# Designs tried in a protein design run: peptides against a protein of PDB entry 7C96. Part 66

Target 1, 73 residues: chain A of PDB entry 7C96
Amino acid sequence: PVIPDDFRCPISLELMKDPVIVSTGQTYERTCIEKWLQAGHGTCPKTQQTLTSTVLTPNYVLRSLIAQWCEAN

## One batch from the design tools (peptide; made by RFdiffusion4, then SolubleMPNN)

Design b2_p23_2_s4 (from b2_p23_2, 19 letters changed)
Fold by OpenDDE base, seed 3:
Parts: C-alpha cells; sequence; structure tokens
Structure b2_p23_2_s4 (fold): chain B 73 residues (1-73), chain A 23 residues (1-23)
C-alpha cells in the first residue's frame, strides 16, 4: 500500500520508525536528522529555517499512528 | 473471525485517514 506522506521522513522518504521533532516543529527519522546535524548543518531540511536548538524530541503520537497504520495494512 | 477483523481494520483505516488531514 501507499505510505501516507505524513508518515514518511522528509529526508529518506521512507516510513519513519523513530520519528523525532526538531525545534521548527517538523518531524524526521532520528537517524536521518542526526546525520544532517552531524554534517554541520543547523537548519531544518524541510523548511530551511535555522534551528533554535538541536534537541530531538521523540514524536510518540506519530510513532503510534504509524504503528496502527502498519497493522491495518 | 476474519470477517470481523477486516471490518475492524477498515474502520481503523478510515479513522487514520481523518487524522492525517489534521497532521
Amino acid sequence: as target 1 above (73 residues)
Amino acid sequence: DEEEKKKLEEALKELLERLEELL
């Protein structure tokens, strides 16, 4: 089945397994955004906005929704 | 109860579609 866009990482374009929220409110796969930040970037890949923080917050709600979608499909 | 399971899955799909509109 077609994966909903909101469940795909903006970087990898794959189904997110460990979604995390950045300071701009966008959600990415943890490993993808970490690699982006480690490469020396300080902006949000999706919006190009400067990140006020590099703290990554787990998006448990989205993770749960994705899990439910996976079970149904 | 495969028939009931399918019905439940379809209901879940519908709810998820509605939620996606709010994300």
Scores: peptide ipSAE 0.015, ipTM 0.305, DockQ to the pose 0.000
Fold by OpenDDE base, seed 1:
Structure b2_p23_2_s4 (fold): chain B 73 residues (1-73), chain A 23 residues (1-23)
Amino acid sequence: as target 1 above (73 residues)
Amino acid sequence: DEEEKKKLEEALKELLERLEELL
């Protein structure tokens, strides 16, 4: 079935397994955004906005929704 | 300016390389 756009990482374009939220409110796959930050970038890949924090917050709601979607499909 | 153009080209190559590593 077609993967919802909101379930795909803006970077990898793949179904997210460990979605995390950045300070701008955008969600990415943890490994993808960590690599981006480790490379020395301080901006949001999708919006190009400067991150006010590099803290990555797990998006439990989305993770749950994705898990449910995977089980149903 | 050819030198500036060359620098830009190298910067773009590095950017693409980094992007590929994220995928």
Scores: peptide ipSAE 0.033, ipTM 0.436, DockQ to the pose 0.000
Fold by OpenDDE base, seed 2:
Structure b2_p23_2_s4 (fold): chain B 73 residues (1-73), chain A 23 residues (1-23)
Amino acid sequence: as target 1 above (73 residues)
Amino acid sequence: DEEEKKKLEEALKELLERLEELL
């Protein structure tokens, strides 16, 4: 089945397993965004906005939605 | 001009390298 766009990491374009939210409100796969930040970038990959914080917040709601989708498909 | 072009090319190469690490 077709994976909903909102369930895909903007970086990897794959189904997110550990979605995290950055300061801009965008959600990424944890591994992907961590690598981006570790590479010395201080911007949001998708929006190019400067991050006000490098703290990554787990998106539990989305994680749950993805899990539900995976069960149904 | 050539120096600026070289600088840009180097920057692009750096970005591509980092992008490849993400995928």
Scores: peptide ipSAE 0.037, ipTM 0.435, DockQ to the pose 0.000
Fold by OpenDDE base, seed 5:
Structure b2_p23_2_s4 (fold): chain B 73 residues (1-73), chain A 23 residues (1-23)
Amino acid sequence: as target 1 above (73 residues)
Amino acid sequence: DEEEKKKLEEALKELLERLEELL
């Protein structure tokens, strides 16, 4: 089935398993965004906006929605 | 300008390589 765009990581383009939210409000796969930050980047990959914080907040709502989608498809 | 062209090609190559590290 067609994976909703909101369920795909902007970096890996794959279905997110552990989605996390950055300070700009964008959501990425944890592993992807962590590697980006570890590489010394301080911007949001998708929007190029400067991150006000490097804190990654788990997006439990999206994680749940993705899980539900996976069960239905 | 061939020098500028080479710089752009190398920059692009490096960016692609870094992107692959995220996949």
Scores: peptide ipSAE 0.028, ipTM 0.433, DockQ to the pose 0.000

Design b2_p23_3_s1 (from b2_p23_3, 13 letters changed)
Fold by OpenDDE base, seed 4:
Structure b2_p23_3_s1 (fold): chain B 73 residues (1-73), chain A 23 residues (1-23)
Amino acid sequence: as target 1 above (73 residues)
Amino acid sequence: SAALEQLKKEFEEFKQEVLEELK
């Protein structure tokens, strides 16, 4: 089935397994955004907005939604 | 702006790198 866009990481384009929210409110796969940050970037990949923090917050709601979607599909 | 275009380019390049790695 077609993966909902909101469930795909903007970087890997794959279904997110460990979605995390950056300061801009955008969500990415943890490993992807961590690599982006480790590469020395301080911006949100998708929006190009400057990150006010490099803290990554687990998106538990989305994680649950993805899990439900996977179960149903 | 030039800055935005640069960031967009970096993102696209990074995406390609990740996709290549996941391939």
Scores: peptide ipSAE 0.338, ipTM 0.827, DockQ to the pose 0.948
Fold by OpenDDE base, seed 5:
Structure b2_p23_3_s1 (fold): chain B 73 residues (1-73), chain A 23 residues (1-23)
Amino acid sequence: as target 1 above (73 residues)
Amino acid sequence: SAALEQLKKEFEEFKQEVLEELK
């Protein structure tokens, strides 16, 4: 089945397993965004906005939605 | 702006790098 765009990481383009939200509100796969930050970037990959924080907040709602989708498909 | 274009380019390049690693 077709994976909803909102369930795919903007970086890896794959179904997110551990979605996290950055300060700009965009969500990425944890591993992907961590690599971006470790590479020395301080911006949101998708929007290019400067991150006000490098704290990554788990997107539990999305995680649950993805889990439900995976179970149904 | 030039800065935004550069960041956009870096993002695209990074995506390719990640995709290559996932391949």
Scores: peptide ipSAE 0.341, ipTM 0.828, DockQ to the pose 0.943
Fold by OpenDDE base, seed 1:
Structure b2_p23_3_s1 (fold): chain B 73 residues (1-73), chain A 23 residues (1-23)
Amino acid sequence: as target 1 above (73 residues)
Amino acid sequence: SAALEQLKKEFEEFKQEVLEELK
């Protein structure tokens, strides 16, 4: 079935397995955003906004929603 | 702005790099 856009990482375009939220509120696959930050970038890839923090917060709600979707599809 | 466009370009290039790694 078609994967909802909100369930796909803006970078990898794949279904997120470990979604994390950045300071701008955007969510990415952890490995993808970590690579971006490790490359020396201090901006949100999708919005280009400057990150006020490099802390990555697990998006547990989305993770749960994705899991539920996967079980049903 | 030029700065914004540059960031967009860098993001697109990064996406391609990640996608290539996922192959």
Scores: peptide ipSAE 0.333, ipTM 0.825, DockQ to the pose 0.949
Fold by OpenDDE base, seed 3:
Structure b2_p23_3_s1 (fold): chain B 73 residues (1-73), chain A 23 residues (1-23)
Amino acid sequence: as target 1 above (73 residues)
Amino acid sequence: SAALEQLKKEFEEFKQEVLEELK
């Protein structure tokens, strides 16, 4: 079945396993956004907005929705 | 702006790099 776009990381385009939210509200796969930040970037990849913080917050709601989708498909 | 265009370019290049690593 086709993976919903909202469940794919904007960077890897893969189904997210550990989705995290950045200060702009966008969600990415943890490993992908960490690589972006480690490369010296201080912006949100998708929106190019400046990050007010580099703290990554787990998106538990999305993680649960993805798990439910995986069980059904 | 030029800065915004550059950031968009860097994002696209980064996506391609990640995709190459995942294949």
Scores: peptide ipSAE 0.330, ipTM 0.824, DockQ to the pose 0.961

Design b2_p23_3_s2 (from b2_p23_3, 13 letters changed)
Fold by OpenDDE base, seed 1:
Structure b2_p23_3_s2 (fold): chain B 73 residues (1-73), chain A 23 residues (1-23)
Amino acid sequence: as target 1 above (73 residues)
Amino acid sequence: SEEQKKLEEEFEKFKEEVKKELE
């Protein structure tokens, strides 16, 4: 079935396994955003907003929703 | 703006790079 857009990483476009939230509130796959930050970028890939922090917060709610979707589909 | 355009281009290039790595 079609994967909901909110469940896809804006970078990889794949179903997220370890979704994390950046300071702007946007969610990405952990490995993808970490590579972006390691490349020296200080902005949110999708929104281009300057990050106020490089802290990545696990999106537990989304992770749970994705898990539920995977079980049902 | 021109700066935003550059950032968008960098993002698109990065997405392509990640896509290739996942293939």
Scores: peptide ipSAE 0.423, ipTM 0.849, DockQ to the pose 0.949
Fold by OpenDDE base, seed 2:
Order: sequence, then structure tokens, then C-alpha cells
Structure b2_p23_3_s2 (fold): chain B 73 residues (1-73), chain A 23 residues (1-23)
Amino acid sequence: as target 1 above (73 residues)
Amino acid sequence: SEEQKKLEEEFEKFKEEVKKELE
């Protein structure tokens, strides 16, 4: 079935496997956001807001929701 | 703003690069 937009990474547009939250509160696939940061960017890819930190926080809630969705579909 | 548009273009290009890497 159709993957909910909230479950897709704004960068890869694919179902997130390891979702992480940046300082702005936006969530991305870990691999994608790490590549963005490694490329020298200091902003939130989707919103372009300046990141106050490069720390990536695992989004456990979303990870769980995605897992539940995958089990049901 | 002009700066915002530039950053959005960079983001779109980055998305394309990631897409190619995933192919």
C-alpha cells in the first residue's frame, strides 16, 4: 500500500529505517542527513533553518510507528 | 528571498544525488 508521507525521508523519499531528529525538530533518515552534514551544510535540508547543533537524536516514536505499519502491511 | 531560493536549489540537487546512489 501507499507509504504515509510522514514515514518518508524528506531527502531520499523512501521509508525511513533509522529516523533521526535534527535541532529544528525535523526528522530524516540517518544516512541521508549525515551525508548532508558531511557535505558541509549547516542547515536543515527541508526548512533551511540554521542548525543550532549537529547532534542527531533517534526518533524512537516514529521508528516504532513505522515498524508497526510495516508489520501490518 | 534569493538566499532561500539558492539553498532550496542545493537541497533539490542533493536529493537527486542521493536518489542516484540508491539506484
Scores: peptide ipSAE 0.423, ipTM 0.848, DockQ to the pose 0.931
Fold by OpenDDE base, seed 5:
Structure b2_p23_3_s2 (fold): chain B 73 residues (1-73), chain A 23 residues (1-23)
Amino acid sequence: as target 1 above (73 residues)
Amino acid sequence: SEEQKKLEEEFEKFKEEVKKELE
């Protein structure tokens, strides 16, 4: 089935397994955004806004929605 | 802006890099 765009990581373009929210509110796959940060970037990949924090907050709501979608498809 | 374009290019390049790693 077609994966909803909101369920895809802006970086990997794949279904997110561990979605995390950055300071800008954008959500990415944890491993992808961590690699971005480790590469020395201090901006949000998608919006290009400067990150006010490098803290990654798990997006449990989205994680749950994705899980539900996977169960149904 | 030039800075914005640069960041966008970096993002696109990074996406390609990640894509290759996932292959």
Scores: peptide ipSAE 0.421, ipTM 0.848, DockQ to the pose 0.943
Fold by OpenDDE base, seed 4:
Structure b2_p23_3_s2 (fold): chain B 73 residues (1-73), chain A 23 residues (1-23)
Amino acid sequence: as target 1 above (73 residues)
Amino acid sequence: SEEQKKLEEEFEKFKEEVKKELE
């Protein structure tokens, strides 16, 4: 079945396994956003807004929703 | 703006790089 857009990482375009929220509120796959930051970028990939923090907060709600979707599909 | 366009292009390039790494 088609993966819901909200469940796909804006970078990898794949189903997120470890979704994390950046300071702008956007969610990405942890490994993807870490690579972006490691590459020297200080902005949110999707919005291009400057990140006020490089802290990555686990999006457990989304993680749970994705898990539920995976179980059903 | 031109700056936004540049940043968008960089983002697209990065996405392609990640895609290749996942293949």
Scores: peptide ipSAE 0.413, ipTM 0.845, DockQ to the pose 0.829

Design b2_p23_3_s3 (from b2_p23_3, 12 letters changed)
Fold by OpenDDE base, seed 5:
Structure b2_p23_3_s3 (fold): chain B 73 residues (1-73), chain A 23 residues (1-23)
Amino acid sequence: as target 1 above (73 residues)
Amino acid sequence: SAAAKKLEEELEEFRKEVLEELA
């Protein structure tokens, strides 16, 4: 089935397993965004906005939605 | 725009690296 765009990581383009929210409000796969930050980037990959924090907040709502979608499909 | 193009280039390069690790 077709994976909803909101369920895909903007970086890997794959279904997210551990979605996290950055300071700009965008969501990425944890592993991907951590590597982006580790590479020396201080901006949001999708928007180029400067990150005001390196804190990654788990997107539990999205995680749940993805899990439900996977179970149904 | 120029900014948009630069963003896409950087993201595309990084995406390739990530995909190589996932492959």
Scores: peptide ipSAE 0.296, ipTM 0.803, DockQ to the pose 0.669
Fold by OpenDDE base, seed 3:
Structure b2_p23_3_s3 (fold): chain B 73 residues (1-73), chain A 23 residues (1-23)
Amino acid sequence: as target 1 above (73 residues)
Amino acid sequence: SAAAKKLEEELEEFRKEVLEELA
């Protein structure tokens, strides 16, 4: 089945397994955004906005929605 | 802007590296 765009990481374009929210409110796969930050970038890939914090917050709601979708498909 | 274009190019290159790693 076709994966909903909102369930895909903006970087890898793959189904997210561990979605995390950055300071701009955008969500990415944890591994991808961590690599982006470790590479020396301080901006949000999707919006190009400067991150006010490098703290990554788990997106439990999205994780649950993705899990439910995977169970149904 | 020039800065925005540069960032887009960096992101595209990074995306290619990530996709290559996942393949």
Scores: peptide ipSAE 0.315, ipTM 0.818, DockQ to the pose 0.917
Fold by OpenDDE base, seed 1:
Formats: C-alpha cells, structure tokens, sequence
Structure b2_p23_3_s3 (fold): chain B 73 residues (1-73), chain A 23 residues (1-23)
C-alpha cells in the first residue's frame, strides 16, 4: 500500500521507526537527523530554518500511528 | 535565495549518502 508522506522521513524517504521532533516542529528518523547534525548542519532539512535547539523529542504519537498503520496494512 | 538553494543541494547530497548506506 501507499505509505503516507507524513510517515516517511524527509531525509531517507523511508517509513520512520524512531521519529523525533526538532525545534521547528518537523519530524525525522532519529538516525538521519542525528547524522545531519553531526555533519555540522544547524538547520532543519525540510524548512531550512535555523534550529533554536538541538534537542530531539521522541514523537510517540506518530510512532504509534505508524505502528497501527503497519498492522492494518 | 542562494542560501536556500545551497541547503537544498546539501540535503540532496546527504540524502544520497544515507540511501547508499541503507542499500
């Protein structure tokens, strides 16, 4: 089935397994965004806005939604 | 803007690297 865009990491374009929210409100796969930050970037890949914080907040709601979607499809 | 285009290009290159790693 077609994977909803909101369930795909903007970087890897794959179904997210460990989604995290950055300061801009965008969500990415943890591994991907961590590598982006480690590479020296301080911006949000999707919006190009400067991050006000490098804290990554787990998106448990999305994680649950993805899990439910996977069970149903 | 020029800055935006640069960031978009960097993201595209980074995406390719990530995909290659996952392949």
Amino acid sequence: as target 1 above (73 residues)
Amino acid sequence: SAAAKKLEEELEEFRKEVLEELA
Scores: peptide ipSAE 0.313, ipTM 0.815, DockQ to the pose 0.891
Fold by OpenDDE base, seed 2:
Structure b2_p23_3_s3 (fold): chain B 73 residues (1-73), chain A 23 residues (1-23)
Amino acid sequence: as target 1 above (73 residues)
Amino acid sequence: SAAAKKLEEELEEFRKEVLEELA
């Protein structure tokens, strides 16, 4: 089935397993965004906005939605 | 802008790298 765009990581383009929210409000797969930050980038890949912090907040709501979708499809 | 294009290019290259690691 077609994976909803909101469930795909903007970097890997794959279904997110551990979605995290950056300071801009965008969500990425944890592993992907961590690698991006470790590479020395200080911007949001999706929006190109400068990150006000490097804190990554788990997106539990999205994680749950993805889990529900996976169960149904 | 030039800055925006540069970031897009960096992201594209990074995406390729990540995908290679995931493959």
Scores: peptide ipSAE 0.317, ipTM 0.817, DockQ to the pose 0.848

Design b2_p23_3_s4 (from b2_p23_3, 13 letters changed)
Fold by OpenDDE base, seed 4:
Formats: C-alpha cells, sequence, structure tokens
Structure b2_p23_3_s4 (fold): chain B 73 residues (1-73), chain A 23 residues (1-23)
C-alpha cells in the first residue's frame, strides 16, 4: 500500500519508525536527523532554518498514527 | 539567498546518500 506522505521521513522517504520533532516543528526519522546533526549541520534539513536546539522530541502522536496505519495495512 | 541555496544543495546530497544506504 502507498505510504501517506506525512508518515514518511523527508530524508529517507521511508515509513518512520521513531519520528522525532526538531525545534522548527518538522518531523524526521531519528536516525536520519541524528546523521544530519552528526555531519555538523545545525539547520532543519527541510526548511533550512537554524535549529534553536538540537533536542529531538519524540512525536508520539505520529508514532501512534503510523502504528495504526501499519495494523490496517 | 545564496546561503539558503547552499544548504538546500547540501540537504539534497545528504538525502541521496541516506537513500542509497537504505537501498
Amino acid sequence: as target 1 above (73 residues)
Amino acid sequence: SAAAEALKKEFEKFKEEVRKELE
């Protein structure tokens, strides 16, 4: 089945397993955004905005929605 | 801006690298 765009990581384009929110409000797969940060970048990949924090907040709502989608598909 | 474009280019390269690794 076709993965909803909102459920795909902007970086990998794969269904997110551990979605996290960055300071700009954008959500990415944890491993992907961590790789970006580890590469020395301090910006939001999607928006190019400077991150005010490198804290990654789990997107529990999205995680649950994805889980529900996976159960149904 | 030039800076924004540069960052966008870096992101594009990064995306390709990650996607290739996941293939």
Scores: peptide ipSAE 0.596, ipTM 0.896, DockQ to the pose 0.943
Fold by OpenDDE base, seed 5:
Structure b2_p23_3_s4 (fold): chain B 73 residues (1-73), chain A 23 residues (1-23)
Amino acid sequence: as target 1 above (73 residues)
Amino acid sequence: SAAAEALKKEFEKFKEEVRKELE
């Protein structure tokens, strides 16, 4: 089935398994954004905004929505 | 801005790398 755009990581375009929110509010797959940060970047990939923090906050709401979608599809 | 465009290019390259690894 077609994966909703909001459920896809902006980097990998794959269904997110561990979605995390960066300081700008954008959500990415944890492994993807961690690789970006490890590469030495301090910006939000999608928006190019400078990150005020490198803390990654789990997006539990989205995780739940994705889980529900996976169960139904 | 020039800075934003540069970052956009870096993001595009990074996306391709990640997507290739997952392909």
Scores: peptide ipSAE 0.599, ipTM 0.897, DockQ to the pose 0.924
Fold by OpenDDE base, seed 2:
Structure b2_p23_3_s4 (fold): chain B 73 residues (1-73), chain A 23 residues (1-23)
Amino acid sequence: as target 1 above (73 residues)
Amino acid sequence: SAAAEALKKEFEKFKEEVRKELE
């Protein structure tokens, strides 16, 4: 079935396995956003806003929703 | 703004690289 857009990483467009939230509130696949940060960028890829922090917070709610969707589909 | 457009361009390039790598 069609994967909901909210479950896909804005960078890779793949179903997120380890979704993390950046300071702007946007969620990305951990590996994707880490690559962006490691490349020396200090902005949110999607919004271009400057990140107030480089801390990545696991999005457990979304991770759970994705898991539930995968089990049902 | 010009700065925002530049960042958008960098993001677009980055997305293409990541997507190609995962392809």
Scores: peptide ipSAE 0.598, ipTM 0.897, DockQ to the pose 0.883
Fold by OpenDDE base, seed 3:
Structure b2_p23_3_s4 (fold): chain B 73 residues (1-73), chain A 23 residues (1-23)
Amino acid sequence: as target 1 above (73 residues)
Amino acid sequence: SAAAEALKKEFEKFKEEVRKELE
């Protein structure tokens, strides 16, 4: 079935497996956002806002929601 | 702003690159 937009990484558009939250509150697939940061960027890809921190926080709630969706579909 | 537009352009290029790599 069609993957809900909220479950897809804004960068890859794939179903997120390891969703992480950046300082702006946006969520991305870990590997994608890490590549962005490693490329020398210090901004949030989606909003272009400057990141106040490069810490990536696991989005456990979303990870759980995605898991539940995958179980049902 | 010009800066925001530049960042948006860079993001678009990055997305295309990542998506192409995942094909």
Scores: peptide ipSAE 0.602, ipTM 0.898, DockQ to the pose 0.897

Design b2_p23_4_s1 (from b2_p23_4, 11 letters changed)
Fold by OpenDDE base, seed 5:
Structure b2_p23_4_s1 (fold): chain B 73 residues (1-73), chain A 23 residues (1-23)
Amino acid sequence: as target 1 above (73 residues)
Amino acid sequence: SKEEQEKLLELQKKFEEEMKKLE
């Protein structure tokens, strides 16, 4: 089945397993965004906005929604 | 949109290229 766009990481384009939210409100796969930040980037990959913080907050709601979707598909 | 999808695809490609350089 077609994976909802909101369930795909903007970087990997794959179904997210550990979604995290950045300061701009965008969500990415933890591994992807961590690599991006470790590479020296200080912007949000999708929006190109400068990040006001490098803190990554787990998106538990989305994680749950994705898990439910996976069980149904 | 199609345009956004294309941009994200390009971003993904660039990201992969950058990551390969770091490996």
Scores: peptide ipSAE 0.063, ipTM 0.628, DockQ to the pose 0.879
Fold by OpenDDE base, seed 4:
Structure b2_p23_4_s1 (fold): chain B 73 residues (1-73), chain A 23 residues (1-23)
Amino acid sequence: as target 1 above (73 residues)
Amino acid sequence: SKEEQEKLLELQKKFEEEMKKLE
């Protein structure tokens, strides 16, 4: 089945396993966004907005939704 | 303009390349 766009990491384009939210409200796969930040970028890959914080917040709701989707498909 | 459009496309390509490096 087709993976919902909201369940795909904007960077890897793959189903997210550990989704995290950045300061702009966008969600990415943890490893992907960490690599982006470590590369010296201080912006949100998707929106190109400057991040007000580099804190990554786990998106538990999305993680749960993805898990449910995986079980159903 | 055509020039502006071209520049935008170039920026987009560079961005995509940067993202690809993370894969």
Scores: peptide ipSAE 0.029, ipTM 0.524, DockQ to the pose 0.123
Fold by OpenDDE base, seed 3:
Structure b2_p23_4_s1 (fold): chain B 73 residues (1-73), chain A 23 residues (1-23)
Amino acid sequence: as target 1 above (73 residues)
Amino acid sequence: SKEEQEKLLELQKKFEEEMKKLE
């Protein structure tokens, strides 16, 4: 089945397993955004906005929605 | 949109290139 765009990481384009929210409100796969930050980047990959914080917040709602979708498909 | 999807694909490609440089 076709994976909903909102369930795919903007970087990897794959189904997110551990979605996290950055300071700009965008959500990415944890491993992808961590690698991006570790590489020395201080901006949001998708929006190019400067991050006000490097703190990553788990997106529990999205994780739940993805889990529900996976169970049904 | 198709345009948005193209932009995301480009982002993905750039990311892969950057990560490859770190390997």
Scores: peptide ipSAE 0.062, ipTM 0.620, DockQ to the pose 0.879
Fold by OpenDDE base, seed 1:
Structure b2_p23_4_s1 (fold): chain B 73 residues (1-73), chain A 23 residues (1-23)
Amino acid sequence: as target 1 above (73 residues)
Amino acid sequence: SKEEQEKLLELQKKFEEEMKKLE
């Protein structure tokens, strides 16, 4: 089945396993965004907006939705 | 503006290169 775009990481383009939200509200795979930040970037990959914080918040809702989708498909 | 469009294209290329390095 076709994977919903919202379930794919903007960086890896793969189904997210550990989705996290950045300060801009965009969601990425934790590993991907961490590598981006560790590389010295201070912007949101998707929007190019400057991040007001480097804190990564787990997207529990999306994680649950993805889990449900994976179970059904 | 053609110049701005060209600048944007260059920025996009650099962005894609940086993103590719994360793979």
Scores: peptide ipSAE 0.031, ipTM 0.547, DockQ to the pose 0.118

Design b2_p23_4_s2 (from b2_p23_4, 8 letters changed)
Fold by OpenDDE base, seed 3:
Structure b2_p23_4_s2 (fold): chain B 73 residues (1-73), chain A 23 residues (1-23)
Amino acid sequence: as target 1 above (73 residues)
Amino acid sequence: MEEEKEKLLKLKEEFEKEMEELE
């Protein structure tokens, strides 16, 4: 089955396992965005907006939705 | 104007390369 675009990380383009939200509201796979930040970048990969914070907030709702999708497919 | 356009193109290529390396 086709993976919904909203379930894919904008960086890896793969199904997210640990989705996190950045200050701009965009969601990424935790490992991907952490690598981006560790590389010295201070912008959102997708929107190119400057991040006001480097805090990563777990997207629990999306995690649950992805889990449900995986069970059904 | 053409010089600025070229700079923008290079920036795009660098960004795409960086994203690919993170995959």
Scores: peptide ipSAE 0.030, ipTM 0.546, DockQ to the pose 0.094
Fold by OpenDDE base, seed 4:
Structure b2_p23_4_s2 (fold): chain B 73 residues (1-73), chain A 23 residues (1-23)
Amino acid sequence: as target 1 above (73 residues)
Amino acid sequence: MEEEKEKLLKLKEEFEKEMEELE
């Protein structure tokens, strides 16, 4: 089935398993954004905006939606 | 200004390369 765009990580383009929100409000797969940050980047991959924080907040709502989608498809 | 344009283009290329490597 076709995966909704909002369920795909902007970096990996794959279905997110552990979505996290960055300071800009964009959501990425945890492992992807962590690698990005560890590589020394301080910007949001999608928007290229400077991150005001390196804190990654779990996107529980999206995680739940993706889980529900996976169960149904 | 042309110099800055070139810098931005290089940065974009590096960014895209980095993104590809993270996939």
Scores: peptide ipSAE 0.038, ipTM 0.569, DockQ to the pose 0.152
Fold by OpenDDE base, seed 1:
Structure b2_p23_4_s2 (fold): chain B 73 residues (1-73), chain A 23 residues (1-23)
Amino acid sequence: as target 1 above (73 residues)
Amino acid sequence: MEEEKEKLLKLKEEFEKEMEELE
């Protein structure tokens, strides 16, 4: 089946395995956003907004939804 | 105005390049 857009990382465009939320509220695959930040960027890739923090918060809800989707499809 | 357009175009290009390299 077609993967829901919300389940895809805005950077890799692939199904997220370890989704994390940045300060702007956008969610990315952990490895992708970490590489972005390590490259010296201080903005949100999707929205280009300045990040108020580099803390990455696990998106537990989305992780669960993706897991359920993968199990059903 | 043209100079500003050029700057924005370059910025977008650099952004897309960086995003592609991360994939």
Scores: peptide ipSAE 0.050, ipTM 0.586, DockQ to the pose 0.093
Fold by OpenDDE base, seed 2:
Structure b2_p23_4_s2 (fold): chain B 73 residues (1-73), chain A 23 residues (1-23)
Amino acid sequence: as target 1 above (73 residues)
Amino acid sequence: MEEEKEKLLKLKEEFEKEMEELE
């Protein structure tokens, strides 16, 4: 079925496998946001807000929700 | 106002370019 928008990475637009949260609270696929940061960017891709930190925090709740959705669909 | 529109347009284009390179 249709993948919920909240389960898609704002960058790749694909179902997230390893979702991580940036300092702005937005969630991205780990590999996507890491490439963005490695390219020299210090902003949130979706909001263009300056990141107060480059630390990436795993979004365990979303990861679990996506896993449950995948099992059901 | 016109200058701001131009700035926003450039920002959008730069973002899209970077995203394309990441694919």
Scores: peptide ipSAE 0.059, ipTM 0.595, DockQ to the pose 0.182

